# Peptides against a protein of PDB entry 7AL2, part 77

Target 1, 85 residues: chain A of PDB entry 7AL2
Amino acid sequence: YEIMLIRPKTIDDINYVVDQVLEESNPVILDLSFLEKESPANFKLAGEKIKQMRSNYGAEALLLSRCNDKNLIIIAPKGVSLVRK

## One batch from the design tools (peptide; made by RFdiffusion4, then SolubleMPNN)

Design b2_p24_7_s3 (from b2_p24_7, 11 letters changed)
Fold by OpenDDE base, seed 2:
Structure b2_p24_7_s3 (fold): chain B 85 residues (1-85), chain A 24 residues (1-24)
Amino acid sequence: as target 1 above (85 residues)
Amino acid sequence: MKEDLELVEKLLGTKDEKYILKKK
């Protein structure tokens, strides 16, 4: 698998994340800080998509860092596990 | 915004330590 890095800015970017996790089985490290600041509606949408991936598709998700300039989340698809180093 | 942030944090949890990825 590949680890994808993205800072989503649009709905298309959010759906790209979903596609990478569910269809490509690639983990994604995403920064939601742009959406949180510039599009609260799409920030909420991103959260709902993450919930759906966890609830319906066996994805794992973890908040890595939260500060003023970053909102970093890792999403791992089913078949890839997040393990403490 | 607080509600949306709370939603994300409630769903995901937090870790301050490093993680590695492995295939199952």
Scores: peptide ipSAE 0.022, ipTM 0.489, DockQ to the pose 0.153
Fold by OpenDDE base, seed 3:
Structure b2_p24_7_s3 (fold): chain B 85 residues (1-85), chain A 24 residues (1-24)
Amino acid sequence: as target 1 above (85 residues)
Amino acid sequence: MKEDLELVEKLLGTKDEKYILKKK
């Protein structure tokens, strides 16, 4: 698999993330800081999509870093294990 | 925004022991 990195800015970007996780089985590292600042609606949508992937498809989503300028999350598809040591 | 942070923390987790155990 590949690890995708993206800072989503549009709904198309959000759908790209979903496709990468569910169809390609690629982990995605997201920076949600743009959506959080510029589009509360799309930020909420992104969160809902992540929740759905976790609830229905066995994805995991972990917060990696949070500050005023970053909101980094990793989403791992089912079959890719995130291990904390 | 505080609400945005809260939303992220509600929907996303950290993979600590409590999170893992609750998920199982």
Scores: peptide ipSAE 0.022, ipTM 0.469, DockQ to the pose 0.169
Fold by OpenDDE base, seed 5:
Structure b2_p24_7_s3 (fold): chain B 85 residues (1-85), chain A 24 residues (1-24)
Amino acid sequence: as target 1 above (85 residues)
Amino acid sequence: MKEDLELVEKLLGTKDEKYILKKK
């Protein structure tokens, strides 16, 4: 697999994340800070899609870093595990 | 901001240590 990196700015970017996780089975490290600041509606949409991936498709999602200018999350598709060392 | 942060924390686990990605 590949690990994808994205800071989504549009609905298309959100859909890209979903596609990478569900169709390509690639983990995604994403920064939601742009959406959080600039588009509350799309920020909520991104959160709902992450929830759906977890609930319906066996994805896991973990908050990596949260501060004023970062909201970093890793989403792992089913078949990829996040292992604590 | 607090409300948005709560939404994220509701949906996601938090990192308390270093994690490594492994294929199952």
Scores: peptide ipSAE 0.022, ipTM 0.499, DockQ to the pose 0.186
Fold by OpenDDE base, seed 4:
Structure b2_p24_7_s3 (fold): chain B 85 residues (1-85), chain A 24 residues (1-24)
Amino acid sequence: as target 1 above (85 residues)
Amino acid sequence: MKEDLELVEKLLGTKDEKYILKKK
């Protein structure tokens, strides 16, 4: 697999994340800070899609860092586990 | 916005630790 890094800015970017996790089985490191600031609706949408991936598709998700300039989340697809170092 | 952030934090959880990705 590949690890994708993205700071989503549009709904298309959100769907890209979903496709990477569910279709390509690639982990994705997300920065949701843009959506949080610029589109609360799309920020919520992203969260709901992450919930769906966790609940229905066996994905794991972890908030890595939250501060003023970033909101970093790792999404691991089914088959890839997040393990403490 | 506040509720949306709270939702994400609730759903995802937070860790101040280092993790590695392990292929199953």
Scores: peptide ipSAE 0.023, ipTM 0.496, DockQ to the pose 0.167

Design b2_p24_7_s4 (from b2_p24_7, 10 letters changed)
Fold by OpenDDE base, seed 1:
Structure b2_p24_7_s4 (fold): chain B 85 residues (1-85), chain A 24 residues (1-24)
Amino acid sequence: as target 1 above (85 residues)
Amino acid sequence: MEEDLELVEKLLGTRDEKYIYKKK
């Protein structure tokens, strides 16, 4: 698998994340800070999609870093484990 | 901002909570 890196700015970007996680089984490290600041609606949508991936498809999402201008999350598809050494 | 933070935390799951980092 590949690890995708993205800072979503559009709905298309959100759907890209969903496709990568669910269809391609690729982990995604994503920064939601743009949507959080610029589009409350799309930020909410992104959250709903992440919840859906977790609830229905066995994905897991972990907050890597949260501060005023950064919102880094890793989403791991089913079958990919996150390990800290 | 606090509402947004709450939403982010609510949408997140954890396999191990020690891997969640929050900066102030």
Scores: peptide ipSAE 0.025, ipTM 0.488, DockQ to the pose 0.362; fails the geometry check
Fold by OpenDDE base, seed 3:
Structure b2_p24_7_s4 (fold): chain B 85 residues (1-85), chain A 24 residues (1-24)
Amino acid sequence: as target 1 above (85 residues)
Amino acid sequence: MEEDLELVEKLLGTRDEKYIYKKK
């Protein structure tokens, strides 16, 4: 698999994340800071899609970094486990 | 605020939909 990196800015970018996780089975490291600042609606939408992937498709999500200008999350598809040692 | 909420509701679709609805 590949690890995708993206800072989504549009609805198309959100759909890209969904496609990578669910169809391509690729982990995604994403920064939600742009949506959080520029579009509260699309930020909420992205969050709901992440919840959906966790609840319905066995994805896992982990916060990597949270500060004033970053909201970094890794989303792993089913079959790729996130392990903290 | 109300307009943003309406947009989210339209785009999310059902719990079974993978992708966000987008008009052509």
Scores: peptide ipSAE 0.022, ipTM 0.455, DockQ to the pose 0.035
Fold by OpenDDE base, seed 4:
Structure b2_p24_7_s4 (fold): chain B 85 residues (1-85), chain A 24 residues (1-24)
Amino acid sequence: as target 1 above (85 residues)
Amino acid sequence: MEEDLELVEKLLGTRDEKYIYKKK
């Protein structure tokens, strides 16, 4: 698998993340800071999709860093384990 | 307001529902 990195700005970017996690089984490191600031609606949608992937598709999500200018989350598809040591 | 679990599950009822569609 590949690890994808993206700071989504559009709905297409959100759908890209969904595709990567659910269809391609690639982990994605997301920075949601753009959506959080510039598009609360799309930020909500992104969060909804993350919850959906976690709840129904065995994805795992972990907050990596949160500050004023950064909202980093890793989403791992089922089969890729996130381990904190 | 946050979606409850049931609502989230409903939104994923089909493969197509995984995605967000642009408003025409």
Scores: peptide ipSAE 0.021, ipTM 0.465, DockQ to the pose 0.038
Fold by OpenDDE base, seed 5:
Structure b2_p24_7_s4 (fold): chain B 85 residues (1-85), chain A 24 residues (1-24)
Amino acid sequence: as target 1 above (85 residues)
Amino acid sequence: MEEDLELVEKLLGTRDEKYIYKKK
């Protein structure tokens, strides 16, 4: 698999993340800081999609870093385990 | 922005929808 890195800015970017996780089975490292600041509505949508992937498709999500200008999350598809040591 | 959110949510349908609707 490949590890994808993205800072989503649009709904297309959000759907790209969904595609990578669910269809390509690639982990994605996301920075949601742009959406959080510039598009609260799309930020909420992104969050709901992450929850959906977790609830319905066996994805895992792990917060990597959260501060004023950074919101880093890794999402792993089913079959790739995320382990916090 | 909030209005767009409402519209998108109306169109998403069930929880089984993988992708977020985007107006063309």
Scores: peptide ipSAE 0.020, ipTM 0.446, DockQ to the pose 0.035

Design b2_p24_8_s1 (from b2_p24_8, 9 letters changed)
Fold by OpenDDE base, seed 1:
Structure b2_p24_8_s1 (fold): chain B 85 residues (1-85), chain A 24 residues (1-24)
Amino acid sequence: as target 1 above (85 residues)
Amino acid sequence: SKEIEELKKFYDEYGISYEDSAFE
């Protein structure tokens, strides 16, 4: 698989994340800082999509870093394990 | 901070796991 990296700015970007996780089975590292700052509505939408992927498809979501205007989260599809050493 | 508290509420609501070390 591939690991996708994106800082979503639009609804199309959010749907791209969903497609990568569910259809392509690719983990996505996403920076939510743009939506957090610029669009409360789309920030909420992104959260709702993450919940849907977790609840319906067994995806996993983990905060990697929140500092210095970054909000970095990894979304892993079912079958890809996030392991801390 | 209030900002971090609001983010934690967001993460909790949508099921995004986190640790304290992830925050500044």
Scores: peptide ipSAE 0.752, ipTM 0.937, DockQ to the pose 0.814
Fold by OpenDDE base, seed 3:
Formats: structure tokens, C-alpha cells, sequence
Structure b2_p24_8_s1 (fold): chain B 85 residues (1-85), chain A 24 residues (1-24)
């Protein structure tokens, strides 16, 4: 699989994340800082999509870092485990 | 900060795991 990196700015970007996780089974590292600052509605939508992927498809979501104007989160599809050593 | 507190609420609501060390 591939690990995708994206800083979503639009609904299309959010749906791209969903497609990568659910259709391609690729983990996605996304920076939510743009949506957090510029679009409260789409920031909420991103959260809802993350919850849906977790609840319905067994995805996992983990905050990597919130600092220096970054909000980095990894979304892993079912079958790709996130393990802390 | 209040900003971090609100983000933690967001993460909790949508099931995004986190640790305190992830924040600045």
C-alpha cells in the first residue's frame, strides 16, 4: 500500500481521503489545519467522515502532532495497524 | 489553552486518539 499525505481544503479533498482509506486501503496522513482555521463546517465534516470510517469500516485515527500551525492526523484502514513501541 | 481544549473535545467526539505530548 501507499501512505498518502494531504492538507484538505475542500469537500472534494475530504472525499478523496475517504476514497483512499476505504477504496484503496491506503493510510492517509492529513493536516486539518486549513479547515480548522478557514472552514468550521468542513472541519466538522472531516471529523464526521473520520467517525464514519471508524464506526462502519474499522478504520483507526490518531493525532500525530498539533503544533506550529499543523494538525496532523493519520487515518489507517482496517488491516493496517498503528502500533506504538 | 482554550484552543487546545476545544480540539481535544473535537478529537474525543470523532474518535481521534491522542496523547498530551502531541500538543505544543
Amino acid sequence: as target 1 above (85 residues)
Amino acid sequence: SKEIEELKKFYDEYGISYEDSAFE
Scores: peptide ipSAE 0.732, ipTM 0.929, DockQ to the pose 0.816
Fold by OpenDDE base, seed 4:
Structure b2_p24_8_s1 (fold): chain B 85 residues (1-85), chain A 24 residues (1-24)
Amino acid sequence: as target 1 above (85 residues)
Amino acid sequence: SKEIEELKKFYDEYGISYEDSAFE
């Protein structure tokens, strides 16, 4: 699989994340900082999509870093485990 | 900070796991 990197700015970008996780089974490292700052509505939408992927498809979401105007989260599809060593 | 507290609420609501060390 591939690991996708994206800083979503639009609904299309959010849907791209969903497609990568659910359809392509690719982990996605996304930076939510743009949505957090510029669009409360789409920030919430991103959260809702993450919850849906977790609740319905077994995805896992983990905050990697919130600093320096970055809000980095990894979303792993079911079958890809996030392991802390 | 209030900002961090609000983010934590967001993460909690949507099921994004986190540790305190992830914040700055």
Scores: peptide ipSAE 0.728, ipTM 0.928, DockQ to the pose 0.828
Fold by OpenDDE base, seed 5:
Structure b2_p24_8_s1 (fold): chain B 85 residues (1-85), chain A 24 residues (1-24)
Amino acid sequence: as target 1 above (85 residues)
Amino acid sequence: SKEIEELKKFYDEYGISYEDSAFE
């Protein structure tokens, strides 16, 4: 698999994340900071999509880092385990 | 902070796991 990197700004970007996780089975490291600051509606939508991927498809979501300029989250598809050493 | 509190609510609601060390 590949690991995708994206800072979504539009609904199309959010759907791209969903496609990568569910259709391509690729983990995605995404930065939600743009949506958090610029679009509360799309920020909420991103959260809803993450929940859907978890609830319906066995994806896993983990916060990597949150600061003033970034909100980094990894979404792993079912079959890719996130492990802390 | 209030901002962090609201984010934690967001993460909890949508099932995003986190630790305190992830926040700056």
Scores: peptide ipSAE 0.719, ipTM 0.924, DockQ to the pose 0.851

Design b2_p24_8_s2 (from b2_p24_8, 8 letters changed)
Fold by OpenDDE base, seed 5:
Structure b2_p24_8_s2 (fold): chain B 85 residues (1-85), chain A 24 residues (1-24)
Amino acid sequence: as target 1 above (85 residues)
Amino acid sequence: SKEIEELKKLYDEFGISYEDSAFE
């Protein structure tokens, strides 16, 4: 599989993330900082999509880094394990 | 902090693990 990297800015980008995880079975490392700063509504939407992927499809999500200019999340599809050493 | 508490609540609701980051 591939690991996708994206900083979503639009609803289309959010849907792209969903498609990558659920349809392509690719992990995604995404930066939510743009949405958090520029679109609270779309930030909330992104979080809800992550919740849905976990609840309904067995995806796993982990916060990698949170600071003033970054909000990095990894989302792994079912079958790809996130292992902490 | 209060902000971190609020973020933890948000991420918990979204199903996102909120642990110490290796990158911070």
Scores: peptide ipSAE 0.372, ipTM 0.822, DockQ to the pose 0.641
Fold by OpenDDE base, seed 1:
Parts: structure tokens; C-alpha cells; sequence
Structure b2_p24_8_s2 (fold): chain B 85 residues (1-85), chain A 24 residues (1-24)
């Protein structure tokens, strides 16, 4: 598989993340800082999609880093385990 | 802090644990 990196800015980007996780079975490292700042509605939508992927498809999600300019999250499809040392 | 607590609630709603983040 591939690990996709994206900083979503639009609904299309959010759907891209969903497609990568569910259809391509690729983990995605995403930065939600743009949506959080520029579109609270789409930020919430992204969160809802993450929750749905976890609840319905066995995806896992983990916060990687949150600071002034970053809101990094990894989403892994079922079959790819996120393991913290 | 209060701010951190609010963030925890926010991420919990998305199924993401702030306290169980990958890195401290």
C-alpha cells in the first residue's frame, strides 16, 4: 500500500481521503489545520467521516501532532494497524 | 487546562483520543 499525505481544503479533498482509506486501502496522514481555520463546517464534516470510517469499516485514527500551525492525524484502513512504541 | 479539555472533547467526538496521541 501507499501512505497518502494531504492537507484537505475542500469537500472533494475530504472525499479523496475517504476513497483512499476505503477503496484503496491506503493509510492517510492528513493536516486538518486548514479546514479548522477556514471552514469549521467542513472540519466537522471531516471529523464525521473519520468517525464513520471507524464505526462502519474498522478504520483507526490517531492524532499525530497538534500545534499552532498543524493538526496532523493518521487514518489507517482495516488491516493496517497503528502501533505506538 | 480548559483549552486542552475542550480539544479532548472535540477529538473524542471524532473517535480520536487526544490523550492517546502518537507522541507526547
Amino acid sequence: as target 1 above (85 residues)
Amino acid sequence: SKEIEELKKLYDEFGISYEDSAFE
Scores: peptide ipSAE 0.381, ipTM 0.826, DockQ to the pose 0.564
Fold by OpenDDE base, seed 4:
Structure b2_p24_8_s2 (fold): chain B 85 residues (1-85), chain A 24 residues (1-24)
Amino acid sequence: as target 1 above (85 residues)
Amino acid sequence: SKEIEELKKLYDEFGISYEDSAFE
């Protein structure tokens, strides 16, 4: 698999994340800081998509880092486990 | 702060671990 890196800015980007996780089975490291700052609605949408992927498809999500300039999340498809050392 | 607490609740709601951040 591939690990995708993206800072979503649009709904199309959010859907791209969903496609990568569910259709391509690729983990995604995403920075949600743009949506959090520029569009609370799209930030909420992104969160809902993450929740749905977890609840319905066995995806796993983890907050990597949260600060003023970044909000890094990793979302892994079922079969790719996130292990904290 | 209230903002941080709200974010923690939001991330928890979405199933995102906030307390166990890998990097600061």
Scores: peptide ipSAE 0.381, ipTM 0.826, DockQ to the pose 0.611
Fold by OpenDDE base, seed 2:
Formats: structure tokens, sequence, C-alpha cells
Structure b2_p24_8_s2 (fold): chain B 85 residues (1-85), chain A 24 residues (1-24)
């Protein structure tokens, strides 16, 4: 698999993340800082999509870093385990 | 702070572990 890196700015970007996780089975490291600042509605939408992927498809999600200009999250599809050492 | 607690609740709702962050 591939690990995708993206800083979503649009709904199309959010749906791209969903497609990568669910259809391509690729983990995604995404930065939600743009949506958090520029589009609270799409930030909420992104969170809803993450919740849905966890609840319905067995995806895992983990906060990597949260600071002033970063909101980094990793989403892993079912079958790719996130392990903390 | 209350702001951090609200963020924790938001991330918990999304299914993201805010309290158990990977590196922070």
Amino acid sequence: as target 1 above (85 residues)
Amino acid sequence: SKEIEELKKLYDEFGISYEDSAFE
C-alpha cells in the first residue's frame, strides 16, 4: 500500500481521503488545519467522515500533532494496524 | 482549559484519541 499525505481544502479533498482509505486501502496522513481555520463546516464534515469510517469500516484514527498551524491525523484502513512503541 | 476540553470532546466524537496523541 501507499501512505497518502494531504492537507484538505475542499469537499473534493475530503472525499479523496475517504476513497483512499476505503477503496484503495491506503493510510492517509492529513492536516486539518486549513479546514479548521477556513471552513468550520467542512472541518466538521471531515470529522464526521472519520467517525463513519471507524464505525462502519473498521478504520483507525490517531492524532499525530496538534499545534498552532498543524492538525495532523493518521487514518488507517482495516487491515493496517497503528502501533505505538 | 475549557477550550482544550471542548477539543477533546470533539476529537473523541470523531473517534480520534486526543488524550493519547502519538507524539505530543
Scores: peptide ipSAE 0.377, ipTM 0.826, DockQ to the pose 0.576

Design b2_p24_8_s3 (from b2_p24_8, 11 letters changed)
Fold by OpenDDE base, seed 1:
Structure b2_p24_8_s3 (fold): chain B 85 residues (1-85), chain A 24 residues (1-24)
Amino acid sequence: as target 1 above (85 residues)
Amino acid sequence: SKEIEELKKEYEEFGVSFEESAFE
């Protein structure tokens, strides 16, 4: 698989993340900082999509880093394990 | 800046796991 990197800015970007995780089975490292600052509605939508991927498809989601200017999350599809060392 | 407890609620809504040390 490939690991995708994206800082979503639009609904199309959010749907791209969903497609990568569910259809391509690729982990995605995404920065939600743009949506958090620029579009509360799309930020909420992104969160809902993450929840749906977890609930319905067995995806995992882990916060990598959170500060004023970044909100980094990794989403792993079913079959890719996130392991803490 | 958001309080830690406020952030926890937001991530809980998304189902995102995290360690408190990840917050700044």
Scores: peptide ipSAE 0.259, ipTM 0.721, DockQ to the pose 0.803
Fold by OpenDDE base, seed 2:
Structure b2_p24_8_s3 (fold): chain B 85 residues (1-85), chain A 24 residues (1-24)
Amino acid sequence: as target 1 above (85 residues)
Amino acid sequence: SKEIEELKKEYEEFGVSFEESAFE
């Protein structure tokens, strides 16, 4: 598989993340900092999509880094485990 | 920035695993 890196700015970007995780079975490292600052509605939407992927498809999600200018999350599809050393 | 406890609640709603050490 591939690991996708994206900083979503639009709904299309959010749906791209969903497609990568669910259809392509690729983990995605995403930075939600743009949406959090520029589009509270789409930030909420992104969170809802993450919740849905976990609840309905067995995806895992982990916060990698959070500060003023970063909101990094990795989401892994079912079959790719996130393991903390 | 948001307080750590506020951020924890946001990520809980997303179902995102987190630890306090991940915050900067």
Scores: peptide ipSAE 0.228, ipTM 0.704, DockQ to the pose 0.794
Fold by OpenDDE base, seed 4:
Structure b2_p24_8_s3 (fold): chain B 85 residues (1-85), chain A 24 residues (1-24)
Amino acid sequence: as target 1 above (85 residues)
Amino acid sequence: SKEIEELKKEYEEFGVSFEESAFE
């Protein structure tokens, strides 16, 4: 698999994340800081998509970093476990 | 900015794990 890196800015980007996780089975490292700042509605949408991927498809999601300019989250598809060393 | 406890609650709604001791 590939690890995708993206800072979503549009709904198309959000759907791209969903496609990567569910259709391509690729982990995605997202920076949600743009959506959180520029579009609370799309930020919520992204969160709902993450929840759906987790609840319905066994994806895992973990917050990697949160600060003023970053909101980094990794989403792993089912079969790729996130393990803390 | 938001407090850690508030952030934990918000990300919990998304199903996002958050551990202050491991990640900022």
Scores: peptide ipSAE 0.274, ipTM 0.722, DockQ to the pose 0.625
Fold by OpenDDE base, seed 3:
Structure b2_p24_8_s3 (fold): chain B 85 residues (1-85), chain A 24 residues (1-24)
Amino acid sequence: as target 1 above (85 residues)
Amino acid sequence: SKEIEELKKEYEEFGVSFEESAFE
């Protein structure tokens, strides 16, 4: 698999993330800082999509870094394990 | 900016796991 990196800015970008996780089975490292600052509605939508992928498809999501200008989250599809050590 | 507790609530709603050390 590949690990995709994206800082989504549009709904199309959000749907791209969903496609990568569910259809391509690729982990995605997201920076949600743009949406959080520029579009509360799309930020919420992104979160809802993450929740749906977890609830319905067994995806996992983990916060990697959070500060003023970064909101980094990894989303792993079912079959790719996120392991804490 | 948002306080850590507010951020935790948001991430919990999304189902995003986190550790305190992840916050800068």
Scores: peptide ipSAE 0.267, ipTM 0.727, DockQ to the pose 0.845

## One batch from the design tools (peptide; made by RFdiffusion4, then SolubleMPNN)

Design b2_p25_1_s1 (from b2_p25_1, 12 letters changed)
Fold by OpenDDE base, seed 1:
Structure b2_p25_1_s1 (fold): chain B 85 residues (1-85), chain A 25 residues (1-25)
Amino acid sequence: as target 1 above (85 residues)
Amino acid sequence: SAMEEESEKVAEDLIKEGEKKLKEL
């Protein structure tokens, strides 16, 4: 698999994340800070999509870093385990 | 590049901040 890096800015980007996780089985590291600042509606949508992936498809999501400038999250598809040492 | 910079930031964040369960999402 590949690890995708993205700072989504549009709904298309959000759908790209979903596609990568569910169809390509690629982990995605995403920064939600742009959406949080520029499009609260799309930020909410992104969160809902993540919840759906967790609830319905066995995806796992972890917060990597949160500050005023970034909101970094990793989403792993089912079959890719996120392990903390 | 922007991608390289982002990758480096992520790596640093993983090491420094550690992983946290994202329960709200």
Scores: peptide ipSAE 0.029, ipTM 0.521, DockQ to the pose 0.041; fails the geometry check
Fold by OpenDDE base, seed 5:
Structure b2_p25_1_s1 (fold): chain B 85 residues (1-85), chain A 25 residues (1-25)
Amino acid sequence: as target 1 above (85 residues)
Amino acid sequence: SAMEEESEKVAEDLIKEGEKKLKEL
């Protein structure tokens, strides 16, 4: 598999993340800082999609970094384990 | 549902607040 990196700005980008996790089985490193600042509606949508992937498809999600200009999350598809040592 | 709406708000808050384990998403 590949690890995808994206800072989504549009609904299309959010759907890209979903496709990568669920269809391609690729982990995604996601920066939500743009949506958080510029589109509360799409930020909410992104959160809902993450929730759905976790609840319905066995994905995992962990925060990597949170500061004023970054909101980094890793989303792993089912079968790719996120392990913290 | 009301429960779903509350859960969605909690998920957004966890993302903003920076909890490592996004348990309620």
Scores: peptide ipSAE 0.029, ipTM 0.546, DockQ to the pose 0.075
Fold by OpenDDE base, seed 2:
Structure b2_p25_1_s1 (fold): chain B 85 residues (1-85), chain A 25 residues (1-25)
Amino acid sequence: as target 1 above (85 residues)
Amino acid sequence: SAMEEESEKVAEDLIKEGEKKLKEL
């Protein structure tokens, strides 16, 4: 598999993330800082999509870093385990 | 240093809080 890196800015970017996790089975490292600052509505949508992937498709999500200018999250598809040492 | 330890602890706490929030999503 591939590890995708993206800072989503649009609904199309959000749907791209969903496609990568669910259809391509690729882990995605997201920076949600743009949506959080520029589009609260799309930030909420992104959160809902993450929740749906976790609840319905066995995806895992983990916060990597949060600061003033970053909101980094990794989403792993079913079958790829996120392990913290 | 004490300053580095404090900053790292703050960062860890923020990450933990964020993880809690993420689980609530």
Scores: peptide ipSAE 0.031, ipTM 0.489, DockQ to the pose 0.052
Fold by OpenDDE base, seed 3:
Structure b2_p25_1_s1 (fold): chain B 85 residues (1-85), chain A 25 residues (1-25)
Amino acid sequence: as target 1 above (85 residues)
Amino acid sequence: SAMEEESEKVAEDLIKEGEKKLKEL
């Protein structure tokens, strides 16, 4: 698999993340800072999609970094384990 | 350095807080 990196700016970008996780089985490291700042509606949508992937498809999500200009989250598809040591 | 260690602790706390919030999603 590949690890995708993206800072989504549009709904199409959000759907791209969903496609990568669910269809391609690729982990995604996404920075939600743009949506959080520029589009509360799309930020909410992104959160809902993450929730759905976790609840319905066995995806896992983990915060990697949070600050004023970064909101980095990794989403792992089912079959790719996020292990904390 | 001590300053670097303190900064790392702050970062870890922020991550923990963020993870807690993320789990609400």
Scores: peptide ipSAE 0.030, ipTM 0.490, DockQ to the pose 0.051

